# Designs tried in a protein design run: peptides against a protein of PDB entry 5T59. Part 50

Target 1, 112 residues: chain A of PDB entry 5T59
Amino acid sequence: TTPTMQSTSLLTEHLGYPPISLVDDIINAVNEIMYKCTNAMEKYLMQRNIIGKKDFSDEIKIGTAKLESLLENSVDKNFDKLELYVLRNILSIPSDLLEENRFRLLHHEKLV
Target 2, 90 residues: chain B of PDB entry 5T59
Amino acid sequence: EHIRFQRLVQVCNKALEESIRKLQSWEKIHECFPNYGQTREGIENLTVCQQQVIKLWSNLSRVEFDAIFHERSIEEKLNQLDDLINKARS

## One batch from the design tools (peptide; made by RFdiffusion4, then SolubleMPNN)

Design b2_p14_4_s1 (from b2_p14_4, 4 letters changed)
Fold by OpenDDE base, seed 2:
Structure b2_p14_4_s1 (fold): chain B 112 residues (1-112), chain C 90 residues (1-90), chain A 14 residues (1-14)
Amino acid sequence: as target 1 above (112 residues)
Amino acid sequence: as target 2 above (90 residues)
Amino acid sequence: EEEEKELEEFEKSL
């Protein structure tokens, strides 16, 4: 069940921001963290790229890129699920509260 | 009584844990560095790298997500939402 | 403590 415009409006009024904004913050944060992690991994290994007079720089770059791709795919998958769950089950208003009488109650409670 | 914020924290933790799961596999790590991982020193470096990146992932996510939750006042707002819903159903 | 030190060194690569 997709959130209604009414639900979004009410939640926006309650939160002070659209519900999607919270999800956006979370997703942006995990993406930033993801690239920081992969960058750190690459730099760590590149500082240790020579073993026994062999230079593994190319292999390290390719390998870390593969791991980054793997992590990207997993992050996308899991946080897409998170987005749906949060918007549907956490940042949601039950249908009974969307009725006219309940709607007035919500506005009344906010104004008091 | 208050359930929504707890669920938010749980689903965030779950998403983070599932996202990093493949990097927790030594086999997956080693597969990306087939020749490097055939050296003793390479194995040692990869082992340390794997451990540290997982820790970095955990620490950064905890700090950043807590900051988001604070800046958005989401615990308070979700508790208020729970209260409104419970009141309406009573 | 050693773990924290190792992590700190790793974080310098950021």
Scores: peptide ipSAE 0.085, ipTM 0.920, DockQ to the pose 0.020
Fold by OpenDDE base, seed 4:
Structure b2_p14_4_s1 (fold): chain B 112 residues (1-112), chain C 90 residues (1-90), chain A 14 residues (1-14)
Amino acid sequence: as target 1 above (112 residues)
Amino acid sequence: as target 2 above (90 residues)
Amino acid sequence: EEEEKELEEFEKSL
């Protein structure tokens, strides 16, 4: 289920930032890492593009692009699942506590 | 008692592991370089490349995710959240 | 910076 507006507000107050911001940081990081990895792979192979008398530059470029796409698709799939899990199960407030008592508790803890 | 941060770490590790799984397949790697991989030297290069990219993936993700968790104080915040919830239920 | 260092280490290790 999608987090409620109330949960988001309470968690934002608690965290100091919206819950989605954490997920965004994680996703942005993994995307950056992904492209660094694929770039490194391409560069490494391009430095070794000639074997014997054959130049494999074109094949390397195409191949690394395919691997990048493969990794990109996998990252997207798995971190979409991660996003849902984190927002629903980790950065969440049980529905039974989404009442005035819970709200007061959060404010009380901040003031004390 | 404190469970949320542990879950966060676990799901992050799982997502990272599953994401890199296909690159861990030599078959998938070789399929992308059909002619290059038919040479001895090409196979050697691909093997080293595969191993190192996986290591880089692991190392970079560890460093960056830990940095994010620290910057967001997420362990502390999640522990506090657990405590608040437990307190509310007591 | 840390990421760049790791990348450099990768390149050196290869």
Scores: peptide ipSAE 0.080, ipTM 0.922, DockQ to the pose 0.021
Fold by OpenDDE base, seed 5:
Structure b2_p14_4_s1 (fold): chain B 112 residues (1-112), chain C 90 residues (1-90), chain A 14 residues (1-14)
Amino acid sequence: as target 1 above (112 residues)
Amino acid sequence: as target 2 above (90 residues)
Amino acid sequence: EEEEKELEEFEKSL
C-alpha cells in the first residue's frame, strides 16, 4: 500500500527531506549513468566505423540506439520496482508506531 | 538489529544487476550489429565495448550511489529509525 | 567531474 501522509511527515522530519527525494536521486543518477555508457559505446564504434573499405556508420547508429532502448526499458522496470520497495519497506514506519501513543513517543524523541 | 540500510544496498545492487543483464548477452549485442559483427574487427570492437560498458556501469553506479547515500546521511538515518522501532517495541 | 573521469578512463581503455 501507499505510504500514509502521517508516515511521510514523520519520515520527512526524521530525514530532513521527503523520502521520495532519495529515490529521485537514485533514479536520476542511474539514468545519467545509462546515457553515459551508451554514448561512450557509440562514440567508440563510430571511430571504428570503416572496416575493409565498408562504412558501417548507419548500422552503428541504429544498433547503439537499439541497445540504448533495451537498457532504458530494463532500467525503468527495475527501478520502478526499487522505488516501490524502498518507499514501502525501507523508508516506512510500522503501523503499530503510527498509533497515537507511539506517535507521541517518536515526536518526543525528536524533541529531546 | 540494523537492517534497513542493508536492504537498501541490496535492492540497489539487484536493480543495477538486473538492468545490465541484457547487455551481458553477446547474442543481444551481436543482433544489433548483424553486418558489422560478421567481420573479425567488428567482433573485436564489440567485445571490447561490451566489457568496458559493463565495467563503467558498475564503477559509476558505485561512486554515484555512495555519494547520494553520504549526502543524504541515509545509513545513519536508517539506523536511527531501526533503533526507534526496536525501542518502541521493547 | 568524477563521473567524467570515469568516462574518460573507459574511453582510454577502449
Scores: peptide ipSAE 0.082, ipTM 0.922, DockQ to the pose 0.021
Fold by OpenDDE base, seed 1:
Structure b2_p14_4_s1 (fold): chain B 112 residues (1-112), chain C 90 residues (1-90), chain A 14 residues (1-14)
Amino acid sequence: as target 1 above (112 residues)
Amino acid sequence: as target 2 above (90 residues)
Amino acid sequence: EEEEKELEEFEKSL
């Protein structure tokens, strides 16, 4: 099920930040890493673009672009799943605790 | 007893592994460079490139994700959450 | 060692 506003509020209070912020950090990081990887690959191959008497620059550019696209699609798919899993199963509060008991515990912990 | 942070690490690793899976295929790499990969030197270059991309992916993700987890104090927070839940159920 | 050098060279492409 989708996280409730109540659980989000409670988790935000506990974490000091909204749960989605953690996921955003993760996704932003992997995207950055992804492009660093593909960029490095392109540059590496472009430095080795001539084999014999033939220049493969165009093929390298096209090929690396294809790989980038492939990686992008995979990252998007897998980290969308990650986002759902984290928000639903990790950064979540059991429904039975979304009562006064949960509020009291958080309040108590902050006062201690 | 503490399970949430472990699950976070596991799902992150899974997502990273599955994301790079297709780049681990030499066939897919070679398909992107059909003529370049017909040369000995091209194959060598692609081989190195493939290996190093995977390593770079792994290394960068480890460093960056650990930094995020640290900055967000997520292990501590998730452990505390586990404790709170367990306490509430006791 | 050689692998490390190759990685270093590759990382310089960043």
Scores: peptide ipSAE 0.107, ipTM 0.921, DockQ to the pose 0.020; fails the geometry check

Design b2_p14_4_s2 (from b2_p14_4, 5 letters changed)
Fold by OpenDDE base, seed 4:
Structure b2_p14_4_s2 (fold): chain B 112 residues (1-112), chain C 90 residues (1-90), chain A 14 residues (1-14)
Amino acid sequence: as target 1 above (112 residues)
Amino acid sequence: as target 2 above (90 residues)
Amino acid sequence: KEEEEELKKFEESL
């Protein structure tokens, strides 16, 4: 199920930021880490590109690009699922708390 | 009693683990470097590279995710959310 | 208990 506008509003008030912002931070971080990893891998191998008087620079560049694509696809897949799970099951408000009397409780706790 | 933050940590770890899984496959690594990996020295370099990138992935993820969780005060906020839910149901 | 169940659901989806 998709989060409701009410849930988003209440959680935003509670968190001090929209729930999606946390997910965005996580996704942005993992993307940054991903490219740091692939860059490090390429640099490491490019420093070791010559073996037996043969230059493997082109193969290394192509190979690391393939691995980057592989990792990128996996990250996208897994963290898209993570986003859905977090927003639906972690950063969520049960339906019984989406009633008027429960809204008052949440606001009351915020004010007290 | 407090379950949401634990869930967050667990699913983050799972996503990170599944994301790096293919790079943990030597076969996948070797396939990307068919000629380079036919040399002894190339195999050694690829082996070290694979190990290093996996460690880097793990270490960077731990540091960055912990920083995010701290900056967003998410453990406290999720615990409070659990408490609110439990209170409402009591 | 419920936590483990939800985690399992997520793990199965990955």
Scores: peptide ipSAE 0.046, ipTM 0.915, DockQ to the pose 0.099
Fold by OpenDDE base, seed 5:
Structure b2_p14_4_s2 (fold): chain B 112 residues (1-112), chain C 90 residues (1-90), chain A 14 residues (1-14)
Amino acid sequence: as target 1 above (112 residues)
Amino acid sequence: as target 2 above (90 residues)
Amino acid sequence: KEEEEELKKFEESL
């Protein structure tokens, strides 16, 4: 299930930022890395596009685009799972700590 | 006792590993370059390219994720969260 | 074993 507003507020106070911000950083980073990898591959092969007097530039462009698509799909799938897992199981507060008495304890610890 | 940061690292590594899985397949690579891959030089170039991309993926992700974790102080914060939970349950 | 269990939880999340 989706984290509660109370959990998000408490974690934001604890972290100094909303939990989703960490996930956003991770996802943005992997997307940047993904395109750097595919771009590097295309450039490497395009520098080696002629073999035996045959120009394979078009095939290289199409092929690298296909690989990029495969990687994009896999990244999206796996990091969507990651986002859900992190927010539900790592950046989460157990239900017993959301009770009235436990809530007070968390605030008290922060103030001390 | 401190488990959350360990879990974060594990799931990040798992996501990265599964994401690059298809590029680790020579068959998948070769299928994208059917004519280029019929030449000796083409096969050599694709082989090197595949190896370099996988290395680049691994190295960049390590550097960038470590930077994020540091900037967000996430290990410390998750350890503190574990401590708070353990204290509340004792 | 602990790592395996955590990874299974990840895979089952979505």
Scores: peptide ipSAE 0.049, ipTM 0.915, DockQ to the pose 0.095
Fold by OpenDDE base, seed 1:
Structure b2_p14_4_s2 (fold): chain B 112 residues (1-112), chain C 90 residues (1-90), chain A 14 residues (1-14)
Amino acid sequence: as target 1 above (112 residues)
Amino acid sequence: as target 2 above (90 residues)
Amino acid sequence: KEEEEELKKFEESL
């Protein structure tokens, strides 16, 4: 199930930031890494674009773009799953703790 | 007893591994460079490139994710969450 | 050693 507003508020108080912020950091990081990897690959091959008497620059550009697309699709798919898992199963509060009595415990711990 | 942070690390590793899976396929790499890969030197270059990009992926992700986890104090926070849950259930 | 050197070259392409 989707995290409740109540759980989000409690977790935000506990973490010092909204749970989604952690996921955002992770996703932003992997996206940056992804493009660094593909860029490095393109540059590496472009420095080696001539074999014999033939220039393979065009093929390299097209090929690396295809690989980038493949990686993008995979990253999107897998980290969407990650986002759901983290928010539902890791950064989550069990229903029993969402009851009033358990709610007070979390508040009490913060004040102590 | 503390399980949430371990799970976080596991799912991050899983997502990273699955994301790079297709680039680990030589066949897929070669398909993107059909003529370049018909040359000996081209194959050598692609081989090195494939190996190095996978290593770069692994190294960068390790460094960046560890930095995020540190900056967000997520291990400590998740351990505390586990403790709170366990305490509430005791 | 050689692998490390190649990695360095690759990283320099960033």
Scores: peptide ipSAE 0.104, ipTM 0.918, DockQ to the pose 0.020; fails the geometry check
Fold by OpenDDE base, seed 2:
Structure b2_p14_4_s2 (fold): chain B 112 residues (1-112), chain C 90 residues (1-90), chain A 14 residues (1-14)
Amino acid sequence: as target 1 above (112 residues)
Amino acid sequence: as target 2 above (90 residues)
Amino acid sequence: KEEEEELKKFEESL
């Protein structure tokens, strides 16, 4: 079940930011980390590109690109699942709290 | 009583672990460097590279995710959310 | 900057 607009509004008020913002931070961070990792891998291997008078630079560039693609696909898949899980199961408000009486309770607790 | 933050940490760790899974496979690494990996020195370089990149992945993710959680005060906010839900159900 | 420090450690360890 997709979060309702009411749920999003209440959570935004509670958190001080929209729930999606947390997910965005996480995804942006892992993407940055991903490219730092692949860049480091490429640089390390490119510094060791010549073995036995053979230059493996082209193979290294292609190989690291393949690994980057592989990692990108896995990150996309797993963190898409994470996004759905977090928004549906962690940053969620049960339906009973969305009722008028419970809604007042949430506002009351915030104002007290 | 407080369960949401624990779940957040767990799902983040799981996503990170599953994302790096293929890079943990020596076979996958070697397949990307078929000729380079046929040399002794190449194998050694790939082995070290694989080990270090996995460590970097783990360390960077830990530091960055903890920073995000702190900046967003998410543990406190999720605990408060748990408390509100528990109170409403009591 | 923490990322840069970790990357530096990675580069030094390699």
Scores: peptide ipSAE 0.086, ipTM 0.920, DockQ to the pose 0.021

Design b2_p14_4_s3 (from b2_p14_4, 4 letters changed)
Fold by OpenDDE base, seed 5:
Structure b2_p14_4_s3 (fold): chain B 112 residues (1-112), chain C 90 residues (1-90), chain A 14 residues (1-14)
Amino acid sequence: as target 1 above (112 residues)
Amino acid sequence: as target 2 above (90 residues)
Amino acid sequence: EEEEKELKEFEESL
């Protein structure tokens, strides 16, 4: 289930930022890394595009694009699962602590 | 005791590992370069490229994720969260 | 035991 507004508020106060911000940082980072990897691959092969007087530039461009797409799909799938897991199971407050008496305790601990 | 940060690291590693898995397949790599990969030199280039990409993926992710965790103080914050939960349940 | 339980929950989530 989706985190409650109360949980988000409490965690935001505790963390100093909304829980989703951490996930966003992670996803943005992996996307950047992904394109750096595929770009490096293309450049490496394009520097070696001629073999036996044959120019493989077009094949290299198409091939690296296919690999990029493959990686993109895998990243999207796995990090969508990561986002769900992190928000539900890591950056979460157990339901018993969201009760009014427990809520007060957490707030009090923050202030003291 | 402290479990949340450990889980965060685990799920990050799992996601990274599963994401790069298809690039670890030589067959997948070769299929993208059918004519280039029929040459000896092409195979050599693809082999080196595959290895370097996987290493780059691993190294960059380690550095960048550690930086994020540090900037967000997430280990400390998650440990504190664990402590608060344990205290409330005692 | 607890570690195994936590691992299973993790595997089910990802």
Scores: peptide ipSAE 0.100, ipTM 0.923, DockQ to the pose 0.086
Fold by OpenDDE base, seed 1:
Structure b2_p14_4_s3 (fold): chain B 112 residues (1-112), chain C 90 residues (1-90), chain A 14 residues (1-14)
Amino acid sequence: as target 1 above (112 residues)
Amino acid sequence: as target 2 above (90 residues)
Amino acid sequence: EEEEKELKEFEESL
């Protein structure tokens, strides 16, 4: 199920930031890493673009672009799943704690 | 008792592993460089690239994710959350 | 050792 506004508020108070912010950090990081990896590969191969008498620069550029696309698709798929899992199962508050009495306890603990 | 942070680490590792899975396939790498990979030197270069990309992926993700977890104090926060939940249920 | 050197070389390609 989708996290409730109430759970989001409570978690934000507990964490000091909205739960989605953590996921955003993770996703942004992996995207950055992804492009660093593909860029490094392209540059590495471009430094080795000539084999014998043939220049493979064009093939290298196309090939690395294909790999980048492949990685992009995989990252998107897997980290979308991660986002859902984290928000639903990790950064979540059990329904029983969303009851009024339990809600007060969480608030009280923060104030103490 | 404390389970949430462990799960976070696990799911992150899983996502990272599954994301890089296709690059671990030599066949897929070679398919992207059909002529380059017909040369001995090309194969050698691609082999190095494949290995090093995977290593770079692993190393960078470890460093960056650990930094995020630290900056967000997520282990402590998740442990506290576990404790609060357990306390409320006791 | 050699692996580390290769990794550094690769990383420097960034």
Scores: peptide ipSAE 0.122, ipTM 0.920, DockQ to the pose 0.020
Fold by OpenDDE base, seed 2:
Structure b2_p14_4_s3 (fold): chain B 112 residues (1-112), chain C 90 residues (1-90), chain A 14 residues (1-14)
Amino acid sequence: as target 1 above (112 residues)
Amino acid sequence: as target 2 above (90 residues)
Amino acid sequence: EEEEKELKEFEESL
């Protein structure tokens, strides 16, 4: 079920980039978004760190770090699944199209 | 006829939704701030923070993923792939 | 509209 070199080559030619590059873009984006979210959360709470006469700065830093870790784990898990799904089920070429005759057809269609 | 791009959007949305699910739990949020969350003002701040983080997550992901899809021309490319596959099977 | 305003303020904390 792992993509073949032939499939990767054909898709790269079709896309203009390797299939994995799209997945990399998606994963890089979600990671960036993740840290922006956690950073915003920390800053928001740190601006509200004093309630009454108590300073909760340390608790806020620890708490936001825990939430960041939680989110990291979830992102890793779900986007690993996404990577597998995309490469296997979306950016994939059926085996019948990988046959020699079909391969020629794909090249012909691309050149026309 | 064209199914691959739709599936891409669906799986991206699913991954994003599942990733943020735990932050949607008030219990999980409160557990991270046990003393802060015992104050009225702290609860209010955490509530607003939780809501806004979720919204930020949703908005940023939509904008960034759409940008990726556009830059990679992935809808067009996947539609073409569907067409090639359908043609080959006909 | 008010929701967007609040979100923008939150985003400025980035």
Scores: peptide ipSAE 0.108, ipTM 0.920, DockQ to the pose 0.020
Fold by OpenDDE base, seed 3:
Structure b2_p14_4_s3 (fold): chain B 112 residues (1-112), chain C 90 residues (1-90), chain A 14 residues (1-14)
Amino acid sequence: as target 1 above (112 residues)
Amino acid sequence: as target 2 above (90 residues)
Amino acid sequence: EEEEKELKEFEESL
């Protein structure tokens, strides 16, 4: 289930930032890392592009692009799942505590 | 008692592991470089490259994710959240 | 065992 507005508000107050901000940081980081990795791979191979009398530069560029796409798709898939899991199961408040009386108690505890 | 932060670490590790899994396949690497990989030197270069990329992936992710967790004080906040929830149920 | 249990629950959710 999608987090409620109440949950988001309470968690934002508790964390000092919206829960989604943490996920955004994680996703932004992994995307940066991903492209650093693929760039490093391309550069490494391009420094070793000539074997014997053959220049494999074109093949290297195409091949690294394919691997980048593969990694990009996998990152997207897995971190979408991560986002869902974190927001639903980690940065979440149990539904029974979102009832009016329990909600007030939790809010009161935060403010005390 | 405190379970949320360990779950966060676990799911991050899982996502990172699954994301790099296909690059851990030599077959996947080799098929992207069919002619280059038919040479002895090419195979050697690809082997080293594969290992280095995986290592770089692991190291960078560890450093960056730990930095995020620290900047967001997420371990402390999640522990407090666990405590608040447990207290509310008592 | 508790850690393993939590991991299983997490894996099922993914």
Scores: peptide ipSAE 0.098, ipTM 0.923, DockQ to the pose 0.077

Design b2_p14_4_s4 (from b2_p14_4, 5 letters changed)
Fold by OpenDDE base, seed 1:
Structure b2_p14_4_s4 (fold): chain B 112 residues (1-112), chain C 90 residues (1-90), chain A 14 residues (1-14)
Amino acid sequence: as target 1 above (112 residues)
Amino acid sequence: as target 2 above (90 residues)
Amino acid sequence: SEEEKELEEFEKSL
């Protein structure tokens, strides 16, 4: 289920940053990588745009754009799922640890 | 004992793998370049391009994600979280 | 294995 505000606060205290910040870093990184890959692909093919007497520049531009869109859609889909999984299952605190006695334990460990 | 960081790595790898899956399809690549891919030289170029972009994807993601994990000290933090949970339940 | 089960579980979530 959706993480609670209490869980977020405790994890922020533990991590030194909000859990979402890690996910943001990951998503930002993959987006940057994605465009580097598509740009490299386009440049590689554009350097090889002429075969024989034919110039395939227009086809290359259209084709690489299609692949970029395809990759964008896939990245968005898969990393949205990743975000949900990480926040709900990895960066999460079990409900029993949200009880008063367990809550104190987490604070105690940090203070000591 | 320590499971959270392992899961993080696994889910990241899975997301990366699934994201690049379509580009691993030669058929999908060729469909985007129907005339270019009718030439021998074009096929060769597309083949190399496909291989290179997949390698670039893998290498860049490895380097960048490892950097993020290091900067965020996430392995240590997740291990500590596992320990805290286990301690609380003992 | 336990690792395989965990992997399968997260694959279901993706």
Scores: peptide ipSAE 0.034, ipTM 0.913, DockQ to the pose 0.086
Fold by OpenDDE base, seed 4:
Structure b2_p14_4_s4 (fold): chain B 112 residues (1-112), chain C 90 residues (1-90), chain A 14 residues (1-14)
Amino acid sequence: as target 1 above (112 residues)
Amino acid sequence: as target 2 above (90 residues)
Amino acid sequence: SEEEKELEEFEKSL
């Protein structure tokens, strides 16, 4: 189930930020980590590009790019799933509580 | 009683694990370096590289995700959310 | 296990 505007508003008040902001932080972080990893791979292998009398620099660059693409696709797929799950099941308010004006509970807790 | 933060950690770990799974395959690594991987020295280099990138992935994700969770106070907020929901249903 | 249960729930939400 897609989060409602009411749910988003209530959660934003509770969290101090929109729920999507947490997901954005997570996704941005993993993307940064991903490129750090692939960059490290390329650098490591490029420092070891000569074996015997043969230079494998071109193959290393192409190969690392392929691995990067593979990782990108996997990250995109899995963290898109994560986004949906987090917003629907973790950062969510049960519909029955929304119907019973849970908004009052949040205000009450802030005042206590 | 408190379940939401646990779920968040679990789903993050699962996403990280599934994302790196293909790089854990030696076959996938080797096929990207078909000629380099036909040399003994190349195989050794690829083996070390594979190990290092997996460790880097794990370490960086742990540090960065923990930082995010702390900065967003998400454990506390999710625990409070659980408590509010449970209280409303009591 | 709890992990298995959460994974199942994760799959249901997709």
Scores: peptide ipSAE 0.032, ipTM 0.912, DockQ to the pose 0.093
Fold by OpenDDE base, seed 5:
Structure b2_p14_4_s4 (fold): chain B 112 residues (1-112), chain C 90 residues (1-90), chain A 14 residues (1-14)
Amino acid sequence: as target 1 above (112 residues)
Amino acid sequence: as target 2 above (90 residues)
Amino acid sequence: SEEEKELEEFEKSL
């Protein structure tokens, strides 16, 4: 079930930012980390591209690109699941609290 | 009593662990460098590279995620949310 | 340690 507009509004008021913003920060961070890791891997191996009389530069570039794609696919899959879990189960308000009397309680607690 | 922030940390760790799992496979690493990995020096370089990239992944994610959680005050906010829910149900 | 040195070297490639 997708979070309701009411839930999003209440959580935005509580957090000071929309719930999705936290997820965006997390996803942006892991993407940055991912590319830093793969870039470092490529550079590390490219500094060691010659063994004996053979130059493995082309193989290193292709191989690193394959690993990057593998990691990218895994990150996308796992953090898509994370996004759904966080928004539905962590940054969520139980349906019973969205009812009239309990809704007032949330607003009252913020104002008092 | 406070459960939401703990769950957030757990799911983040799980996503990070599952994401890096394939890079932890030596077989997958070696398959990407079939000729390079046939040399002694190549194997040594790939071994070090694999180990260090996994460590880098872990260290960077810890630092960056902690910074995000701090900047968003998410532990405090989730604890408050738990308290509000518990209060409403009492 | 040697492991730490290797990590530092790896991080320099960033």
Scores: peptide ipSAE 0.055, ipTM 0.916, DockQ to the pose 0.020; fails the geometry check
Fold by OpenDDE base, seed 2:
Structure b2_p14_4_s4 (fold): chain B 112 residues (1-112), chain C 90 residues (1-90), chain A 14 residues (1-14)
Amino acid sequence: as target 1 above (112 residues)
Amino acid sequence: as target 2 above (90 residues)
Amino acid sequence: SEEEKELEEFEKSL
């Protein structure tokens, strides 16, 4: 189930930041890494674009673009799943703690 | 007792592994470079490129994710969350 | 190592 506003507020207080911020950091990082990898791949091959006096530059550009798209799709798919899992199962508060009497306990321990 | 951070690391690793899976396929790589890959030198270059990009993926992800986890103090925070939950259930 | 050197060379392409 989708996290409640109450859960988000409590977790934000506990973490010092909204739970989604962690996921955003992770996703932003993997996206950056992804493009660094594909860029490096393209540059590496473009430095080796001529074989037997034949220029493969166009094929390399197209091929690396295809691989980039493939990787993008896979990253999007897998990290969308990750986002859901993290927010629902890791950065979550069990329903039994979302009662008023339990909230006091959480706040009390924070203050102590 | 402390399970949430372990799960976070596991799911991150899983997502990273599954994301790079297709690039680990030589067939997929070769399909993108059909003529280039018909040359001896092309095959050699693609082989090295494939190996190195996978290593780069692994190394960068490890460094960056560890940095995020540290900056967000997520292990400590998740351990504390586990403790709070366990205490409340006791 | 040789493998490390190859990786470093690849990383220079970034």
Scores: peptide ipSAE 0.052, ipTM 0.915, DockQ to the pose 0.020

